Peptides against a protein of PDB entry 4XPM. Designs and how they scored, part 121

Target 1, 160 residues: chain A of PDB entry 4XPM
Amino acid sequence: VMLHSKNVKGFLENTLKPYDLHSVDFKTSSLQSSMIITATNGGILSYATSNNDVPKNSINEINSVNNLKMMSLLIKDKWSEDENDTEEQHSNSCYPVEIDSFKTKIYTYEMEDLHTCVAQIPNSDLLLLFIAEGSFPYGLLVIKIERAMRELTDLFGYKL
Target 2, 67 residues: chain B of PDB entry 4XPM
Amino acid sequence: DIKGTIAFDTHGNVIESTGVGSQRIEDIGDLSKVTLDAEGFAQVQGDSLLVHLYKRNDITLAVYTSA

## One batch from the design tools (peptide; made by RFdiffusion4, then SolubleMPNN)

Design b2_p20_5_s1 (from b2_p20_5, 8 letters changed)
Fold by OpenDDE base, seed 2:
Structure b2_p20_5_s1 (fold): chain B 160 residues (1-160), chain C 67 residues (1-67), chain A 20 residues (1-20)
Amino acid sequence: as target 1 above (160 residues)
Amino acid sequence: as target 2 above (67 residues)
Amino acid sequence: SELDELIKEGLEAIKKKFKL
């Protein structure tokens, strides 16, 4: 298995798009960020963000990237903790799912005023992480990340 | 005729909400406990609104109309 | 989207069931 950065980046950028349910008068904001991170260290392998108004190499950009790194690490730590806690795995914040024959879990975490969800890409050392505004409902966020993971079959079983 | 909607999952988390449904998120707790018929439907009277429920594929849709 | 279709189907089902 080989990660192609441009392909992954493009994928993540596409996940930023809002959910628009035309059958009802409901549309979300874009995701704030979408990331592939390592389950081992919380390192960011690839990411996309909706905030593209910040000049490159600016202090604001550095702060934004650092913030993503911080959130990535925090969420990874929380995820790791929950993966070793059967009680947390049975909470309403944990969604066991099956993609094909592979099992994984989707966790929802509130990070300050943000709604996040994270899921281990099946049988891999990678996590998919969505960060959204607080107005993004968790039920929909879970659906979104589940559907996204179904498009990452090439990463199933990826080991570092 | 439809005043709003709520869709929620088996964990009671919102998938979408519109209209008066957006102001009735707290109803999910009660709605999730409603016994559905064999086809997955139920109807619940609440205040001046009538709630029409349908569940399929682990998603419950609640449609609010006037009573 | 698939979800939108599910919602749409649900709406139609409810409309038919309850004559909305």
Scores: peptide ipSAE 0.749, ipTM 0.951, DockQ to the pose 0.856
Fold by OpenDDE base, seed 1:
Structure b2_p20_5_s1 (fold): chain B 160 residues (1-160), chain C 67 residues (1-67), chain A 20 residues (1-20)
Amino acid sequence: as target 1 above (160 residues)
Amino acid sequence: as target 2 above (67 residues)
Amino acid sequence: SELDELIKEGLEAIKKKFKL
């Protein structure tokens, strides 16, 4: 079954859920935002936010969306730069990963007080982007996005 | 007798931390350099705490106990 | 979760190894 836009939205909403490690006394906050954006322009194709109490079509919603647009653009730009920077690709902020037979990279970026993580969906023009609070550890964020990306096989190879 | 934990990945980034481990994130730098035995274990003495290490599946778990 | 199980197994391994 193909992943449609509505299914993608629901998927992203599900990724917002916090990590609760019952084996230890550790639980994260929910992700602030989860997005699929274009690698070319940083345009938002789909997104979910943990703050759902904002009325639709309200000024607050517009401001929230605008903020997401800004963040997505900034992260896309940084990602693009790093994809052409050998040194950055060998830093502890870059995780080369392989899903099935596809190779991709996961990058962690600090944006102000937020922890972000972005990964190109394998062989596609799309990026998966997680935005979390600063208390969300990067190592866990990387694991989260990798495992989430494994659920997006329908988008592998997607070209705009 | 466990006072806390830290789990971290091969990049030295935190996966989780609890108890005293949450205040000892700076230990990761040194812990990541510890030579593990054939089974993936090591024990490191640090000040008043003893750190027990186990690495598996690219995740290192550090358990802090009293010395 | 899978990660939680890994952590759990690690904890048990350490407890067993070092008799904690």
Scores: peptide ipSAE 0.749, ipTM 0.951, DockQ to the pose 0.863
Fold by OpenDDE base, seed 4:
Structure b2_p20_5_s1 (fold): chain B 160 residues (1-160), chain C 67 residues (1-67), chain A 20 residues (1-20)
Amino acid sequence: as target 1 above (160 residues)
Amino acid sequence: as target 2 above (67 residues)
Amino acid sequence: SELDELIKEGLEAIKKKFKL
């Protein structure tokens, strides 16, 4: 069954929550943004942001969305380039993973002072994208997005 | 008395860091090369700290204590 | 979380191993 847009939005909003490791005195900030975008054009299908204090339909909201569009396009382009580059796929910024017998890759990218990671939803035309502050460690970000993808089985194999 | 921790993955990327560990991320390069015993443990002497290592499930945990 | 449990187990393992 296809996930409804509202369900996807709610899922992405939940991914924004910080990681709180109670076993040690470690807690992250919330993700800045979480998105599902198209692998083909980098178009945003759904997104969530931690900064929801902006009035709806305000110029600040428009600017925020435009910024997300820019970042998603840039990351998509880098992802596409790396997917066609064997050397980049063997770098320490690429994590091959397998979820329920489906193979995919998680890439980490530095975007200015932000830490990002992106992964193709298995066998789909969709990418899951996390954007976090620079204080969010990459190793944890990778774990976070892997765990999140395991909850998106309804989107596995989704083609545009 | 634990002074801090670092957890890192097989790519050398940080998973978490606390205490003095947050100030010693550069140690990961050397810590990743340490030979672990059959149970996945090792102990490494630092400058003024002792580092206790344990690797399981592709995650290495380093615990810093006083030397 | 699953990760928190892994870290907790690792921390306890280290404490036990090295008598911390």
Scores: peptide ipSAE 0.749, ipTM 0.950, DockQ to the pose 0.819
Fold by OpenDDE base, seed 5:
Structure b2_p20_5_s1 (fold): chain B 160 residues (1-160), chain C 67 residues (1-67), chain A 20 residues (1-20)
Amino acid sequence: as target 1 above (160 residues)
Amino acid sequence: as target 2 above (67 residues)
Amino acid sequence: SELDELIKEGLEAIKKKFKL
């Protein structure tokens, strides 16, 4: 698959969809946001949000985008610290995983009342980041991001 | 007569919860310590409810019933 | 979904095991 901004954004938009478990009476909300950011400085390369009813160029839109930038930077900083801390990597908030023989880690972080998880795309300079409401369970969020990363094999090994 | 469910991972984090299970998330700490049989099952008495456990593929499912 | 199938199988396993 050819990689360009439109294709990546479309993928991220698809990840916003809620989980509906028909076997039990359980359904989540949509993710608030889904992003690919740089591991180096937390810059947003692509993003999708579930709140699309905000007028373009409005103050509310600007605030929303700025908030995403702030959250991405904060999470990137925490991720960077944890990647250099053996104790944090053995905490209950760190999930070591292997995808197609590549090792990576999924971290869960609480941001105010939001539930977030972040993972380095294997052997790359990129992070995948999900932001959800506090009602979205962490265990399910981890499963969601792992399975999403398995669909991003074209980005494995991507270096800036 | 299932009253609710909880599914949780090996880190004790919730995957899903329904019914009375949604109000019993604190049970995960104790449920994760329960010794399962060779097939991955166990049954635990919790106050007025019975908890039926099954673990497979690193996911534990707890089903709450009155009996 | 794959996860839903896993939960479904688990529910059936529990129902069978404990005769619910």
Scores: peptide ipSAE 0.750, ipTM 0.950, DockQ to the pose 0.852

Design b2_p20_5_s2 (from b2_p20_5, 10 letters changed)
Fold by OpenDDE base, seed 5:
Structure b2_p20_5_s2 (fold): chain B 160 residues (1-160), chain C 67 residues (1-67), chain A 20 residues (1-20)
Amino acid sequence: as target 1 above (160 residues)
Amino acid sequence: as target 2 above (67 residues)
Amino acid sequence: SELDKLLKEMLEAIKERFNL
């Protein structure tokens, strides 16, 4: 199944769902946002948000979208710096992973009171980005984004 | 009786925490250094609580009980 | 989920090992 823009949007919306670890009586909130952005300039190609209380085309919606654009750019810049910094790649905020013989890295970044996680889709010019509340544990966020990325094989090797 | 839990990965980052475990995230630093037996288990004393450890698939689960 | 299943097994293993 080819991942068109509409299909990608639906995928991202599905990633918003919370983790319910009922076996240990632990449950998270939904992700605040989920995005696919360009690794080149941090432009948003697709996004989903759990904030559905904002009226469409309102000034509040515009502000919300602008905030996402700002965060995506900041995270992209930090990611770019870390990809060129050996020391940062050996910190506990960096997870080297391998998916179907493709190597990539997952980074965790704190943005104000939010917990974020970003990873380059293997061999592509695209980044997958999760934004969650501060109560969402980083270790669980890493697991979540790794599992999600394994479902994006159609985007592996995608070049702009 | 179980008073709480913490699960953490090999980087020391939290996967989940419940009960008293949610207030003892700082224990991960010491718990990650505990020597596990051949089956992946250990038991350690932490203040007024007893901590029961088990590691599998790069995940460590800590269960807190009364001492 | 797969993670929940793993944690369930790990919790049961601890309960059995330490008689909790």
Scores: peptide ipSAE 0.803, ipTM 0.953, DockQ to the pose 0.882
Fold by OpenDDE base, seed 4:
Order: structure tokens, then C-alpha cells, then sequence
Structure b2_p20_5_s2 (fold): chain B 160 residues (1-160), chain C 67 residues (1-67), chain A 20 residues (1-20)
């Protein structure tokens, strides 16, 4: 099964939705951004943002895209470092998880005042990346990205 | 009356916090060390509040009430 | 959501256990 770019974009847009835990009267903001990037170069293959107030082809859109490119590259670099650091993999910022018998890791990173988490799509050259406001708890962010990855089984094992 | 809640994972990271719980994030360190009974419950004294704990599926929920 | 359902069950369990 092949995932078309349109389908991936729609999936990422859906992940932007806030978490509503109404049973305990807790609700988050929407994710700021959701991306699929390459594990090799941090290049953005697809992305979605909650800031829909920027017109297409505007200077503000260009700046926002450039900012996403920079963040994706920085996070990819830190992810790569941690994947080669045994101690970092045993910190509270690393969550080993198993999805349908495939193993991967979820990392949480502070990016200025933003909360981010990133995970390698199992056995693939791709990373899923969530960027949220600082008010979005890390524990919840980890749960969110894990649940999202369970819907990306068609990308498991994807190689560039 | 419930004054607030904190839910946290096995890494000590917050899943959610409400009410006085939002001002008691530092309690997670101590709460994570509390010995739970066979059913997964515990009650501990935290400052002037009581904390009622329950753990299931690697999630701990703490409910704060008046002491 | 699945998480919300779980937290609801956990909250009710606490209420029942400690008579809240």
C-alpha cells in the first residue's frame, strides 16, 4: 500500500487537534506543528501547522516554513546524537516503545519555550515530529505521538 | 471536595494537571516513590492536603482533597 | 478518547476507594 502525499498531509493535519480530557477537566491547545522528516538530513517531507492566518506565498509563510526547516534540522541532529548515546537512551527523555512487534523510541526535547517530541517510524528512514506550546505536558505529548504512529503502519520499513 | 489532580507517567512526566495539582508538580518526585497497596491505591499527606493515588497501565493519578 | 476513558475510570475508582 502506498501513502499519497495528500493522505499524509491530511493525517498530519488531524494530529494537530487538541487533547480533550474532559473527564478530568483538562484540555490542551492544538499542536503548533506536525511533521514527517527524513532521519538522514532532517528534510521535511510533509508538514501541518495550526497557524492558518498566513496567506500562501506571503513573506510570513516563507518565514514560518524556514523556521520549521531549522527546527526539523536541529531536532534531527539531536535525535541522531541521542541514538548514538547509550546514556541518553536511558534518560527520562527517552521512551522505548513497541508497536505491532516493531520497536522504536520517542524522545522529548525542549526547543526554546516549546515542547517537542520525535520518534522514528519503525524500521524506516522517517521521523514523526510534534511541536507544541510549553503548556502541553510531555507525558501527554508522548502518548499522543505513540498513538499517532500506530496509524502509520504503511510507512513502517520505508527506506529512502 | 476535589481540589485538583495530577496524572503522570513512569518517567515522572506530567500527563495532565488541574486545580491545586498544577501548583504541585514538584510532588511527583515523592508521589512516584509511594508504595501502593495490592489494588494500586495509596493515600498520603501533602502539605495541608490529602493526596489519593491510583496507578493503572503505567499511569498514576493523584487526586488532591482537603486534609 | 481512549486516554480520557481510562482517566475517567481511574478517577471513579479513586472516588469509590476513598469515598470522595
Amino acid sequence: as target 1 above (160 residues)
Amino acid sequence: as target 2 above (67 residues)
Amino acid sequence: SELDKLLKEMLEAIKERFNL
Scores: peptide ipSAE 0.803, ipTM 0.953, DockQ to the pose 0.895
Fold by OpenDDE base, seed 2:
Structure b2_p20_5_s2 (fold): chain B 160 residues (1-160), chain C 67 residues (1-67), chain A 20 residues (1-20)
Amino acid sequence: as target 1 above (160 residues)
Amino acid sequence: as target 2 above (67 residues)
Amino acid sequence: SELDKLLKEMLEAIKERFNL
């Protein structure tokens, strides 16, 4: 499997777009961040963030990237723990899903005041991670990440 | 006459909420236990509002009205 | 979106069912 950084980056940037459910007059904010990380060590393979107003190589950019690294590691650790905890897998914060006959789980985690959602790309060593503001409802976040994963079939089964 | 909506999943997590529904997220616990008819509908009286329920594809939509 | 379409259909179904 070939990972093309530009393609993945573009995909992640696209996931940042808000959900507009105009039929019921509901609209979310954009995702704060969208990431593909390794399930093994939480390393960031690719990421996108909605805040593009930070100058490159600035202290603020460094801080934001460092924050993403921290969050990715924390979420990976929590995910790893839950994957080894049957009770946590049966909580209402865990969604077992099947995509094209491949099984995976979607987890929701509250990180400070942020709403996060993480899912293992089916049969892979990769995790897809969405970070949103607290106003982004978890049920919708789960739907969003499930739909997004359906576009990542090329990464199904990807091993590091 | 719709005062708001709540959509929620089978885990009781919000998908969307609008109007008075945004202020009544706590209703999900009770709404999720309501017995739906064969077509997936139910109507329940909640507080001063009437709640109209419909479930399809593991999503429940609750519509709040005054009557 | 697909979800928006679904919610629209569900909303209309409720409106029809309960004369809203």
Scores: peptide ipSAE 0.803, ipTM 0.953, DockQ to the pose 0.850
Fold by OpenDDE base, seed 3:
Structure b2_p20_5_s2 (fold): chain B 160 residues (1-160), chain C 67 residues (1-67), chain A 20 residues (1-20)
Amino acid sequence: as target 1 above (160 residues)
Amino acid sequence: as target 2 above (67 residues)
Amino acid sequence: SELDKLLKEMLEAIKERFNL
């Protein structure tokens, strides 16, 4: 399978949509950002952000992208540490999941006032990363990213 | 009359919260320890509110009422 | 969504069980 940047970008943009649980009168905000990054060095392969009002190539856009780069590196580092830490893998911040017989883990991390979750795309060198406002519940964020990963089967086993 | 809800997972993390439930997140610790009946239900007193519990598919839904 | 459907069913189950 060939990776097409536009296809991945479009997928990530779709994940930004809020979760509407209207049956219980609950609705979230949109995700702040959604990214696919490398597990090796936290490099951003593709990303989407909810705030599209920033002019392209503006200083604000550059700062926003730089902030995403920083967060991706920090989360990748924490993820790497936890993947090598049995205690962390048994904490309430780690959700072992199985998708189509592939095993992976979803981790939740608080980044300042933001709620984040990250998961390795099964058997790949890639991580899927969601960043949301602090009002976005972690339990729902985990469900969201798990469901999203189920749509990325083409990336399962992807190696850099 | 329903005053609010909390849904939480087996890790004790919130899935959703509404109404008074949004101010009762701290209840999850105790609610997660409540023994459910054979059908997965329980009813407990949470401060001044009555909490109605139901668990299915590793999700617990708590509904808060005045009575 | 699938989750919304589940929560709806659970809510209705609670309403029925406790006459809410």
Scores: peptide ipSAE 0.803, ipTM 0.953, DockQ to the pose 0.829

Design b2_p20_5_s3 (from b2_p20_5, 10 letters changed)
Fold by OpenDDE base, seed 3:
Structure b2_p20_5_s3 (fold): chain B 160 residues (1-160), chain C 67 residues (1-67), chain A 20 residues (1-20)
Amino acid sequence: as target 1 above (160 residues)
Amino acid sequence: as target 2 above (67 residues)
Amino acid sequence: SELDKLLKEMLEAIKKKFNL
């Protein structure tokens, strides 16, 4: 069963919530953005952002969306390159993971002052992409996206 | 008295850091090489602080206290 | 969260082990 676009949007919005590790007195900021994009062209199928203070249809909103489009393309390109580079797949920026017997990889990328991570939804033409502030530690970001990926089983194997 | 913490993964990337741990991220390189005992614990002298290590589920937690 | 629970357990284990 394929998730409806609204359901996916709601899912992504929920991923924006910060991590509160109160047991060790550590708390993150919210994710800046969360997206599902195509692995082929980096096209955004769905996205959510934490900054909701920008008026709708304003120039600032347009610029923000355009920036997301640019970032998604850049990250997709890097991901594509790394998927074809065995050395990059063995770097500390690559986390091979297995979810319900499906194998995928999580990559971390620094984009300017932002921390990002991207993972191919298992056996699909889709990528899940998290964008966070530089204060969001990569190790935690990886854990976050892995846990989120486990909730997207309906998209496993999705082909464009 | 705990002065701070660092949690890091097997790639050496930070999961969380608090207190003095936030200022000791560079310690991860050395801490990741420390030999743990059979229970997964170790103590290491780090500058003027004592670091208490415990590893479980590919996560290492370092707790900093005064030496 | 699951991670918070794990870290809590690990922290308590360290406290117990080293009498902190």
Scores: peptide ipSAE 0.802, ipTM 0.953, DockQ to the pose 0.862
Fold by OpenDDE base, seed 2:
Structure b2_p20_5_s3 (fold): chain B 160 residues (1-160), chain C 67 residues (1-67), chain A 20 residues (1-20)
Amino acid sequence: as target 1 above (160 residues)
Amino acid sequence: as target 2 above (67 residues)
Amino acid sequence: SELDKLLKEMLEAIKKKFNL
């Protein structure tokens, strides 16, 4: 399996789009960030952010990237702990899901004022991570990431 | 007429909320315990509001109307 | 979206069931 950076980047950018549930007149904000990170060390393989108005190589961009690195590492650590904690896996913050006969789990984590969810891409060394504003409901965030993972079948089983 | 909605999953987490439903998120705890009929429906009387429930595909939709 | 479609169907089902 080959990981194509441009393809993944485009995918992640697309996941940033808000959910618009016209039928019930509900709409979310865009995701703040969407990332694929390594399950081993929380390293960012690819990412997309909604705030693209930051000048490149600016201090603000550096800070934002550093913040993403920090969050990814923290979330990876929490995920790793939960994956080794049966009790946490049975909490309401953990969603066991099955995609095409592959089992994985979606975890929701509150990070400061942000709502996040993370899921291991089935049988892979990769995690998909969504970061949203606090107004983004967790139930919808879980649905969003589950649906997104269904589009990443090429990464199922990907090992570093 | 409809005053608001709440949709929630089997974990009790919000999927969406609108109108008065946005102010009644705490209702999910009780709504999740309501026994649904064979078709997945139920009605629950609240304080001046009537809640209409329907569950499908592990999603429960609550519609709030005036009592 | 698929979710929106589902919610629409559920909403309509409720409307029909309870004459809303």
Scores: peptide ipSAE 0.802, ipTM 0.953, DockQ to the pose 0.903
Fold by OpenDDE base, seed 5:
Order: sequence, then structure tokens, then C-alpha cells
Structure b2_p20_5_s3 (fold): chain B 160 residues (1-160), chain C 67 residues (1-67), chain A 20 residues (1-20)
Amino acid sequence: as target 1 above (160 residues)
Amino acid sequence: as target 2 above (67 residues)
Amino acid sequence: SELDKLLKEMLEAIKKKFNL
């Protein structure tokens, strides 16, 4: 299996779209960021952001990218710790899920005033990571990332 | 009259909240312990509001009304 | 969405059950 950066980028951009639960008159903001990172070192393989107001190659863009790198590394580290901690895996911040007979876990993490969730793509060396504003409910964020992960079957079992 | 809603999962995390429900997220702790009938419904008094519950597919929806 | 459809059905069920 080969990772196609262009295809993955388009997928991640699509995940940024907000949830519109019009039946109950509830609507979210767009995700701030959506990323695929390595489980080994937290390196960003692909990412998408909703903030397109920053000119390319500007100091603000550099700061934004650096911030994403920092957050991805921190979340990867926390994920790694939790994967080796039985108590953390039994907390309400951990959701065991099964997709097409493959088992994985979704974790929710508060990052300053942001809401994040991360999940290992089944049997792979990759993590899917969503970053949203604090107004985005965790329960909905978990549902969102699970549904998105079901569309990444080509990456199941991907090893670096 | 419906004054708001809260939907939450089996972990007690919010899926959505509207109206007065957005100001009563702390109710989830008690609502999650309510015994539901055979069809998955319940009705409980929450402060000055009446709460109508229904659970399906591991999601609980709470609807707040004045009566 | 699938979730919106589910919530719609659940809301309607509550309205019917409790005459709201």
C-alpha cells in the first residue's frame, strides 16, 4: 500500500466541514485542523486547516504550521502513554471501537481551550487527529472521527 | 413547549445541546442513571423543568419542557 | 447525515410518547 498525499489531503479537507443537525437545530463550527500523523514520532504526513486567511510563506503561516507540529507531537506522546496504561484505557476519554473486525481506540484530549480526538488507523502506524474549538462537543467529535476512519480502509494495516 | 435538548453518549459526553439544555450539561450525570422503561423512555423532574428521555443505539436524547 | 436522521426519529418518538 502506498500513501497518496493528494488523495489524503482532499479527504482531510472534506472532514473539516461542520455538522449540521438541523433536526434539533444544532450546528457546529468547522474543524480547525485534520491530520494524519505517524504513531512513532508524531510527524505530520498530511494535514488540512480551515483557516485559509494567512498568506503563504508568511510569518503567520510558519507559526501556524509550527503550532500544528507541536500539538501533534504532544498528542502523540499522550496517546503513547495511554496505550501503555490500563487505567487510562478504562476512562471516559477512551472509546474502544471495532471497524470491519479491526479493533482500535479513540481518545479525547483537551488542548488548552481546544477539543481534540485521536485514533490509530486499525493495525497501522498512523494516527488520525481532529482539532476543534472548545464549543465542539466531545461526543460528537468521537462520532465524527469514527465515521471518517471507516472511509480510510486503504490505510488499514499500513506500516512505515 | 420544548425549551431545549441534550444528546449524550454512554460515556456521558455531549453530542449536542440546544436552548436551556446548553446551560444544564451538569444534568447528564443524573440523567444517565435514570431507569428507562422497556421501550427506552423515561420522564423526570429536573429543577423547574420536565425532562423527557429516550435512548436508542447508545445515544440518549433529553428534551426539556416547561410542562 | 445518518446522525441527523437518527436524532430526528428519536425526537419524533419523544414527541409522540409524551404528547409534546
Scores: peptide ipSAE 0.802, ipTM 0.953, DockQ to the pose 0.834
Fold by OpenDDE base, seed 4:
Structure b2_p20_5_s3 (fold): chain B 160 residues (1-160), chain C 67 residues (1-67), chain A 20 residues (1-20)
Amino acid sequence: as target 1 above (160 residues)
Amino acid sequence: as target 2 above (67 residues)
Amino acid sequence: SELDKLLKEMLEAIKKKFNL
């Protein structure tokens, strides 16, 4: 299996779109960011952000990317700890899921005023990470990342 | 008339909230313990509001109306 | 979306059940 960065980038950009539950008159904001990172070192392989008003190659963009790198490392570390903690895996912040006979877990993490969730792409060395505003409810965020994961079957079993 | 809604999952986490439901997220703790009928419905009274519950596919929808 | 469709069905079910 080969990771095609261009295709993945487009996919992540698409995940930024808000959830519109018009049947109950509920709509979210766009995700702040969406990333695929390594489970081993927390390195960012691909990312997308909703704030495109920052000029490219500017100091502000660099700072934004550096912030994403920091967040990805922190979340990866927390995820790694929880994967080795039975109690954390039974908390309300952990969702065991099964996709096409593959088992994985979705974790929710509060990061400052942001709502985040992360999931290991089944049987892979990759994590999918969503970062949203605090107004984005966790239950919906979990559903969003699960549905997104179902579209990444080409990455199932991907090993670095 | 519907005054608001809350949808939540089996972990008690919010999926969506609207109207008065947005101000009553704390109700989820009690609502999650309500015994549903064979069809998955229940009705409970909370303060001045009536709450109508329905659960399907591990999602519970609560609809708030006037009591 | 699939979720919106589900919530729509659930809302309608509640309306019918409790005559809302």
Scores: peptide ipSAE 0.802, ipTM 0.953, DockQ to the pose 0.880

